# Ledger of designs, part 245: peptides against a protein of PDB entry 4CIC

Target 1, 148 residues: chain A of PDB entry 4CIC
Amino acid sequence: KVSTKGHYGVQAMFDLAQHFGEGPVSLKSIAERQGLSEPYLEQLIAVLRKAGLVKSVRGAQGGYILAREPRDIKVGDIIRVLEGPIAPVESVSQDDPEHSLKFDFSVTKSVWEKVKKSIEEVLDSITLADMLKDAEEAQMAQGYMYYI
Target 2, 147 residues: chain B of PDB entry 4CIC
Amino acid sequence: KVSTKGHYGVQAMFDLAQHFGEGPVSLKSIAERQGLSEPYLEQLIAVLRKAGLVKSVRGAQGGYILAREPRDIKVGDIIRVLEGPIAPVESVSQDDPEHSLKFDFSVTKSVWEKVKKSIEEVLDSITLADMLKDAEEAQMAQGYMYY

## One batch from the design tools (peptide; made by RFdiffusion4, then SolubleMPNN)

Design b2_p30_5_s3
Fold by OpenDDE base, seed 5:
Structure b2_p30_5_s3 (fold): chain B 148 residues (1-148), chain C 147 residues (1-147), chain A 30 residues (1-30)
Amino acid sequence: as target 1 above (148 residues)
Amino acid sequence: as target 2 above (147 residues)
Amino acid sequence: SEKAKKALEEEREEEEEEEREERLEEEARK
């Protein structure tokens, strides 16, 4: 499962990818387009900036840009930055001492490792450039449906 | 991500698979072997029973058995019973009205659908019988390392 | 939910820390 943070982080990064090459985008404009609160987006962008996926541009037309080309940013990179390593099982909070994952049977662990690997392969196979292409294809398909 | 409930549910079902054909297993014995609390296991088993994956056997040697052969139970079946449909994204609790997922952009949705499909394919490719076989192979490999 | 409040509070603390870092960087550039 991807957290809400991961979901909105990918959405925000995709918005920045759509505007890549157009210059800096304000947080306000991203928030409005993506239906996010500006404060929530600030936090997401902060994490993404620290990870070197986003760059802040200062000035009157200041805002944020992708730090790399959309083809060089995988969805998996965004998720790993926002959520850390892809964990197939939610870490039982250490706060329940009785639910110590004592018997991580090698077999059950192997199931979760297979799930993890599969998720990683999917997320690492999708770039922001792939998402842009998919959006363009969807828009063209909708355009053709309105002209028919 | 699989919840703790899903994780322990698979573990409990695997324990029942290891004892398949030996008769009913007590919740206490499953709880002890799997490092689970008995009350927690009762809740899991109740859900699994209601879904028809586990059967209760009454009597002095009462307990639980798999309702189907291990080869006929996928890990995906267990997860779907315990967690519902595999959701690639955690459902934003409806309780935060401000975070209405208004712009579920078709593209982001497609990413999550790909993740969902991949998880489903993996979990539906693994049966309890496959897990039993993997456990036997691991035990044999350990046995050969000691000789 | 208390967890949602705590997440919002941690979120607010991180925002305040970043605003503080940005202010410190602006002051160091003067």
Scores: peptide ipSAE 0.016, ipTM 0.735, DockQ to the pose 0.034; fails the geometry check
Fold by OpenDDE base, seed 1:
Structure b2_p30_5_s3 (fold): chain B 148 residues (1-148), chain C 147 residues (1-147), chain A 30 residues (1-30)
Amino acid sequence: as target 1 above (148 residues)
Amino acid sequence: as target 2 above (147 residues)
Amino acid sequence: SEKAKKALEEEREEEEEEEREERLEEEARK
């Protein structure tokens, strides 16, 4: 499961992608557009900045920009920065020493590893550029529905 | 993320699959083999029984059995019974009325729907029979390493 | 302000639910 932190982190990064090349965006403007609190967004942006996904620009027109082009940022990169490694199951402590448990654990572990790999493949296949394209296609489709 | 409940539920169902055709298995024996507390397992089994994945057998040799063959039980069926519908993201309250939020929400929602679909496809592709086969292959491989 | 509180409250409820699950797991090991 992606946490609320991961979800809102992807939204904030997507907002920065929509404004990529327009200059720095204020946290206030991102918070207003994405329905986030400014303090919450400040925490998210601090983590994303430390990971090198976002840059801070100082000055009167200061704010935040993507540190890389939208095509060079995967959704999986954002999630791994905010939540750490994608874990399909909560860390069940392996400390049960009995041999029977180790074997059954290995088979169940293989199921969760397949789930993990599948999630990683999906999230690593989607870039912020792909999300921008999907948004443009959705906006065009809505525009056509208003003309019919 | 699969909860601990989902994880241990799959282990308990796998234990019942390993004993399929041998008759009823006691909760105590499952708990001991799977490293679960008996009270915790009792709660899991109650849910699985209510969903029709497990049957209770009464008597001196009473216990639990799979209600269906291992090939007819997907890991996804077990997870959906224990955790409900697979949700890739925690339920973010959609109550933000502003139009811009709805559009951005729709694009991000499509990402999570792709993740959901991928998880469902994986979990629905694995049966308890597949897990039994993987266990047998692993046991054979370990047996060959000891010789 | 209210949405901010709600997101922080949801994050706290998630942390409390994770801690509750960890406690249930730790009790299940005894």
Scores: peptide ipSAE 0.038, ipTM 0.756, DockQ to the pose 0.035; fails the geometry check
Fold by OpenDDE base, seed 2:
Parts: sequence; C-alpha cells; structure tokens
Structure b2_p30_5_s3 (fold): chain B 148 residues (1-148), chain C 147 residues (1-147), chain A 30 residues (1-30)
Amino acid sequence: as target 1 above (148 residues)
Amino acid sequence: as target 2 above (147 residues)
Amino acid sequence: SEKAKKALEEEREEEEEEEREERLEEEARK
C-alpha cells in the first residue's frame, strides 16, 4: 500500500512534470490544481527537494521545478523518497510489545518479499514521462468522444 | 502493504495447511507455534471461518481445519477475506474532510491500479500448497547444511 | 562575494525550512 503521503507526492511530482520546461511553478498553483493544502504540499516538497527530486528556484517567478527530466524520475523513486523502502507488510508498531513479530517464519517472509519485488518492479517501470503520455492519450480520447 | 491482520492471518492459515489431513488443530496450539496471542487468533479465525476458509470441528479433539485443500486456497483469498479488496493506496480516512481524495486524477489512479493488479497477481499465484512446498525445500536445505 | 552570499542565504533558508519541518513533525507526533 502507498501512503497518503506517497499518493499526494506522486500527484505533486506529476503536476511539476506537466509544467516541466515552462519554468518554476508556485506551491500555491500546485496546491490549487491538485486539491492539496499549501501547508501539506510544503512538507511534501521539502522532502522531495532534500532528496534532490525537486529544485527551488528563487526570484520574481520563483517556485519549484523537477530536478531531472520526467523520463529520469520513476514513480518508485518518489515513493522511496517519501515512504522509504517499500514494505510489503505494515510494521507492527513497536509500541505493542505483545505483538512483536518475533516469529518471522521464513516462508511467510518469502511471500512478502515476492509482493515487495512485484511492487518495486511496477513502480520502477513507470516514469513521470509515461504518466504524461498517458494523460495526453486520455485527453485525446476525451476530445474525440465530445465530437461523436 | 499487507496489514498485521493479513500477515498473521496468512501465518495462521499456513499453520493449518501444515496440519491438513491430521485432523482438527486447537487455537492454543496454533497460537503457540505461530507466536500469536490466543485472543488475537480467535478474532482472525472467526473472520476466516465466516468467509468459509476455515471450518470448526466439534468434539473431544475439536478445533479448526482448512475448509479446502491447501492447493485451493490462494494467499490472495486470505488477504481479501481479512483486509477486503487490495487497496494500492491507503484510504485517506474519510474523517478528515479536508483531505478527501476528491481529485482522483485519472493518471495517478492508473498507476495505483497497476500496482493493485500486480499485487493481486502475485498473491493469487501463491497457494498454501506452494508455501508448504517452499517450507519442505527450506527444511531439506537446512538438513543438508548440517552434514 | 555575491555568489558566496547567495550560497549562505540558500543554506540558511534550507536550515530554517528543516527546522520548520522538524517542528511540524513534532506537532504531528503529539
């Protein structure tokens, strides 16, 4: 499962990808387009910036840009930055000492490793450029449906 | 992500698979072998029983058995019973109205649908019989390392 | 001189933003 942070992080990065090459995008404009609160987006962008996926641009037209081309950013890169390593099982909160997963039976671990690997393969197979292409194709398809 | 409930549910179902054909297994014995609390296991087994993956056997040697052969139970079946449909994204709790995922942008949704499909394919490709086989292979490999 | 001032101002804004994030994470953990 991807967290809300991961979901909105991908959404924000996709917004920056849509505007790639147009110059810096303000947090306000991203927040408005993506239906995010500005404070929440600030937190996401800060993490993404620290990881070198986003750059801050200063000046009168200041804001944020992708640090790399959309083709060079995988969805998996965004998720790993925001959530850390893809965990197939939710970590039992350490705070309930009685439910410590002491018995990592090797076979159940193997199942979760297979799930992890599959998620990683999918997320690493999708770039922001692939998402841009999918958006363009969807927009063209909608345009054709309105003309029939 | 699989929840703790899903994880322990698969573990409990795997324990029942290891004892398939040996008769009913007590919750106490499953709890002891799997490192689960009995009360927690009771909750898991109740859900699994209601879904028809586990059967209760009454009598002096009462307990639980798999309702189907291990080959006929996918890991995906267990997860769907315990967690519902595999959600690729954690549902934003409906209780924070300000963070309602109102804008399901079609492209981001497509990414998560691909992740969902991939998880489903993996979990539906693994049966309890496959897990039993993997356990046997691991035990044989350990036996050979001691020689 | 101007490049050094800009770098120092960037570093200071990064530090202030990190401190703001840490405060927000601490508030979200309460």
Scores: peptide ipSAE 0.007, ipTM 0.729, DockQ to the pose 0.020
Fold by OpenDDE base, seed 4:
Structure b2_p30_5_s3 (fold): chain B 148 residues (1-148), chain C 147 residues (1-147), chain A 30 residues (1-30)
Amino acid sequence: as target 1 above (148 residues)
Amino acid sequence: as target 2 above (147 residues)
Amino acid sequence: SEKAKKALEEEREEEEEEEREERLEEEARK
């Protein structure tokens, strides 16, 4: 499962991709468009910036930009930055030692590794550029439905 | 992500698959082999029984058996019974209305739907019979490493 | 934790209900 942090991180990165080449975008504008709280978005952007996916631009028209082209940022890259390695099983909180998932069972481990690999393959196959293209196609389809 | 409940449910079902055709297995024996508490296993088995994946057998040699052949039980069936539909994104607890994943963004929704589909395809491609075969192959491979 | 107690209590109620249904089915088969 992708966390809320991963979900909103992908939304924020997609918003920055939609404005790529237009200059710096303010956190306020991203927060408003994506329905995020500004403080929450600040935390997300700080992590993404530290990972080198986003750049901060200072000044009166300051804000944030993608650090790379949308085609060079995979959804998997965003998720790995925000959540770490994709874990197919929820880590039982270390605080209940009796329920530590002793992945001692090799066969069940192999099932979860297959799930992990499948998730990674999907998320690494989708770039922000692919998402932009899908958004354009969806907008064109909506435009045609209003003319019918 | 699969929950702890899903993980242990798959382990318990796999244990029952390993003993399929040998008769009823006691919860105690499953709990001991799988490193589960007996009360926790009782909860898992109750849900699995209600879903028709497991049968209870009464008597002095009573216990549980798979309700179907291992080939007819997918890992995906076990997970769906224990956790419900596979959700690729953690549902933000409904208790924080401000953080309800409004899947309002069509493109991000499509990403998570692709992830969901991929997980479902993997889990529905693996039966308990496939897991049994993989266990046999792994045991054979370990036997060859000692020679 | 209180949540763990509540989950155990709900489980005990479900087990008692299942045992009651099983007893009713066994009585109905006699």
Scores: peptide ipSAE 0.012, ipTM 0.724, DockQ to the pose 0.021; fails the geometry check

Design b2_p30_5_s4
Fold by OpenDDE base, seed 3:
Structure b2_p30_5_s4 (fold): chain B 148 residues (1-148), chain C 147 residues (1-147), chain A 30 residues (1-30)
Amino acid sequence: as target 1 above (148 residues)
Amino acid sequence: as target 2 above (147 residues)
Amino acid sequence: SEKAKKALEEEKKEEEEEEKEEKLEEEAKA
């Protein structure tokens, strides 16, 4: 499962992608558009900035921008920065290796590794640019439904 | 993410699959083989039994058996019984739909739906029979490395 | 804001549920 932190982190990064090239966006404006608290968004942005996905711009029109083009940021990159490695199972404490029949552990592990790989492939196949395109297509489709 | 409950539920169901056709297996023997506490395993088995994946057998040699053949039980069926619907994201409280720009919510939702679908496809592609086969192949491969 | 209180109460409930699960796992190992 992706945490709420990962989910809202993707939303905040997508908001920054929608404003890419327009200059710095204030945390307040992101928080208002995405329905996030400013303090929570500050924590997310601090992590994303430290990972080099976001840049802080100082000044009277200061705020945040994407550090890279939307096409160069995968959803998987955002999730790995906020949550670490994609884990398909919550950490079953591997610490009691003694009593698990080594065989059953190996087969169940292979199932979770297949799930992990599948999640990674999906999240690494979607960029912020793909999300922007999907948004534009959805907006055009809504516009056409109002003209019919 | 799959919970510890889902993980251990798959292990317990796989243990029952390995003994399928040999008769009822005691909770104690499953707990010992899988490194689970008996009380925890009783809770898991109670849920799996209520869902009709496991049957209880009464008597001196009583215990539990799979309710279906291993080929007719998907890993996805076990997970859905123990955890409910596969959710790719922890429940973001959908309760404040008013202030989220409807558009951004739609695009992010589509990402998580793609992840959900991918997880479901993987878990629904693996049966307990596939896991048994993978175990046999791994056992043979270990046997060949010792010769 | 009441929204910020609810999010903090949910996060605190999740932490209390995780602490209860960890305590149940520790009591089962003892």
Scores: peptide ipSAE 0.015, ipTM 0.756, DockQ to the pose 0.034
Fold by OpenDDE base, seed 2:
Structure b2_p30_5_s4 (fold): chain B 148 residues (1-148), chain C 147 residues (1-147), chain A 30 residues (1-30)
Amino acid sequence: as target 1 above (148 residues)
Amino acid sequence: as target 2 above (147 residues)
Amino acid sequence: SEKAKKALEEEKKEEEEEEKEEKLEEEAKA
């Protein structure tokens, strides 16, 4: 499961991608557009900035920009920064050393590793540039429906 | 993310698959083998039974069995019974009707739908029979290291 | 804002439910 933090982090990064090349975007404007509280967005952006996905720009037109081009930021990169390693299962404390049934534990673990790998492959296959393209295609499709 | 309930549910169902055809298995024996509390396992088994994945057998050799063959139970079926529909994201309340930004919401949603579909495809591709086979192959590989 | 409080309260409730489930699981392993 992607946390709410991961979800809103992807949403905020996508907003920054939509404005990429237009200059710095204020947190207030992102918060208003994305329906996020400004304090919550500040926390997300602080983590993303520390990870080098976002850059702060100082000045009268200060704000935030993507630190990389949208094509160079995967959804998986955003999720790993905000949530850490993709864990398909909540941490079943592997640390119960006394229960000898190591073997059945290995097969069930292999199922979750397959799920993990599949999630990673999907999230690493989607860039912010792919999301921008999908948004443009959807906007064009809506525009065509109003002309029919 | 699969909940601990989903994880232990798959583990308990796999234990029942390992004993499939041997007759009813007691909850106590499953709990001991799987490192689960018996009360917690009772709750899991109650849900799985209600969904028709597990059958209760009454009598002196009473207990639980799989209601279907291991090949006819997908991991995805177990997870859907225990957790409901696979949700790739925690419930961001879609119900905020007032924020007009429907469009960006659609693209972000499409990412999570792709993740959902991928998880479903994986979990629906793995049966309890596949897990049994993987266990046997791993046991054989360990046996060959001791000789 | 009330919505930010609700999201933080939901996240905190989910963390408290996860901590309760973990605690029930730890108590069930003990």
Scores: peptide ipSAE 0.017, ipTM 0.765, DockQ to the pose 0.035
Fold by OpenDDE base, seed 5:
Structure b2_p30_5_s4 (fold): chain B 148 residues (1-148), chain C 147 residues (1-147), chain A 30 residues (1-30)
Amino acid sequence: as target 1 above (148 residues)
Amino acid sequence: as target 2 above (147 residues)
Amino acid sequence: SEKAKKALEEEKKEEEEEEKEEKLEEEAKA
């Protein structure tokens, strides 16, 4: 599963992508648009900034911007920054050294590695630019439904 | 993520698949082989039995068997029984009715639905029979490393 | 016995951390 932290991190990064090229966005404005608490968003943005996905802009119109173009940020990059490596299973302490001596051909491990690989492939195939395009297509489709 | 419950449930079902056709397996023997506690395994087996994936056999050699052939049990079926529907994200209370009025074209929701679909496709493509075959292939490969 | 207790205690800690995170998220939305 993706944590709530990963989910809201992707939302916050998508909000910054929607405003990419318009200048710095305040945390308050992101929080209001995305339905996030400002303190929670501060924690997310601090992690994303430390990882170099977001930049802080100083000044009277200070705030945050994407550190890279939306096309150069994968959803998988955001998730790996917020949650670490994609783990398909919760950390079962498989590191019990007594079981470590058996050829750890856990057929179950191979199943979870296939799941991991599939999740990674999906998340690494989606950029913030792809998400922007999907949003534009949806707005157009909604616009057409109001004119029919 | 797959929970610890889902992981150990797949291990227990795989143990039953390895013994499929040999008769009923005791919970104690499964617990010993899979490194599980017997009480924890009892809870897992109770859920799997209620879902009709496992059958209880009564008698002096009583125990559990797969209710269907290994080829007719997907990993996805086991996970859905133990964890419910595959949720790609933890339950963010998206059901907050105040946000429900916005055209909930959550582009983020579409990302998570793509992840969900991908996980479902993988887990529904793997049967217990596929896992048995993978285990046999690995045993053969290990046998060749000793020569 | 001890390993199963540890796994249940870890699962219970993860559930308690998730409940604390959810409560912190609910308290932060209020």
Scores: peptide ipSAE 0.018, ipTM 0.767, DockQ to the pose 0.431
Fold by OpenDDE base, seed 4:
Structure b2_p30_5_s4 (fold): chain B 148 residues (1-148), chain C 147 residues (1-147), chain A 30 residues (1-30)
Amino acid sequence: as target 1 above (148 residues)
Amino acid sequence: as target 2 above (147 residues)
Amino acid sequence: SEKAKKALEEEKKEEEEEEKEEKLEEEAKA
């Protein structure tokens, strides 16, 4: 599962993508639009900044911007920064390696590695630019439904 | 993520698949082979039995068997029984539906639905029979590395 | 007995980590 941290991190990064090229966005404005607390968003942005996905701009019009173009940031990049490696299973403490038949363990592990790979492939196939495009398409579809 | 419950449930079901056709397997023997506690395994098996994936056999040689052939049980079926619907994101309590711009929420939701679909496709593509085959192939490969 | 305690202690740690994450999320929503 993606944690709430990963979920909100993707939302915050998507908000920054929507404003890409318009200049620095304040944490307050992101928090208000995304329904996040400012303190929580500060922690998220600090991690994303340290990973080089976000840049801080200082000054009276200070705030944050994407460090790269939306097409150069994958959802998978955001998740890996916030959550670390994609783990398909919660850490089953292999505390007793002696009694687990090494063989059965290998087959079950292969199932979870296939799930991991599939999640990685999906998340690495979606960029912030793809999300922007999906947003525009959905807005056009809603606009057409209001004019019909 | 798959929970520990889902993980151990797949292990227990795989153990029952390895013994499919040999008759009822005791919870004790499954617990010993899979490194599980008997009480924990009893809870898992109770859920799996209620869902109709496992059958209880009564008697002196009593125990559990798969309710279906290994080819007719998907890993996805086991996970759905133990964990419910595959959720790609932990339940972000949408407690404030009023302030979430409905639109941005739809795009992020679409990402997670794609992840969900991908997980479901993988888990529904793997049967207990496929796991048995992978086990045989891995055992043969280990046997060949010792010669 | 000890393995049952460990699995319950791990389920309790996962529940305590989920409760800590939920509390960190609730404290972040407050």
Scores: peptide ipSAE 0.020, ipTM 0.764, DockQ to the pose 0.362; fails the geometry check

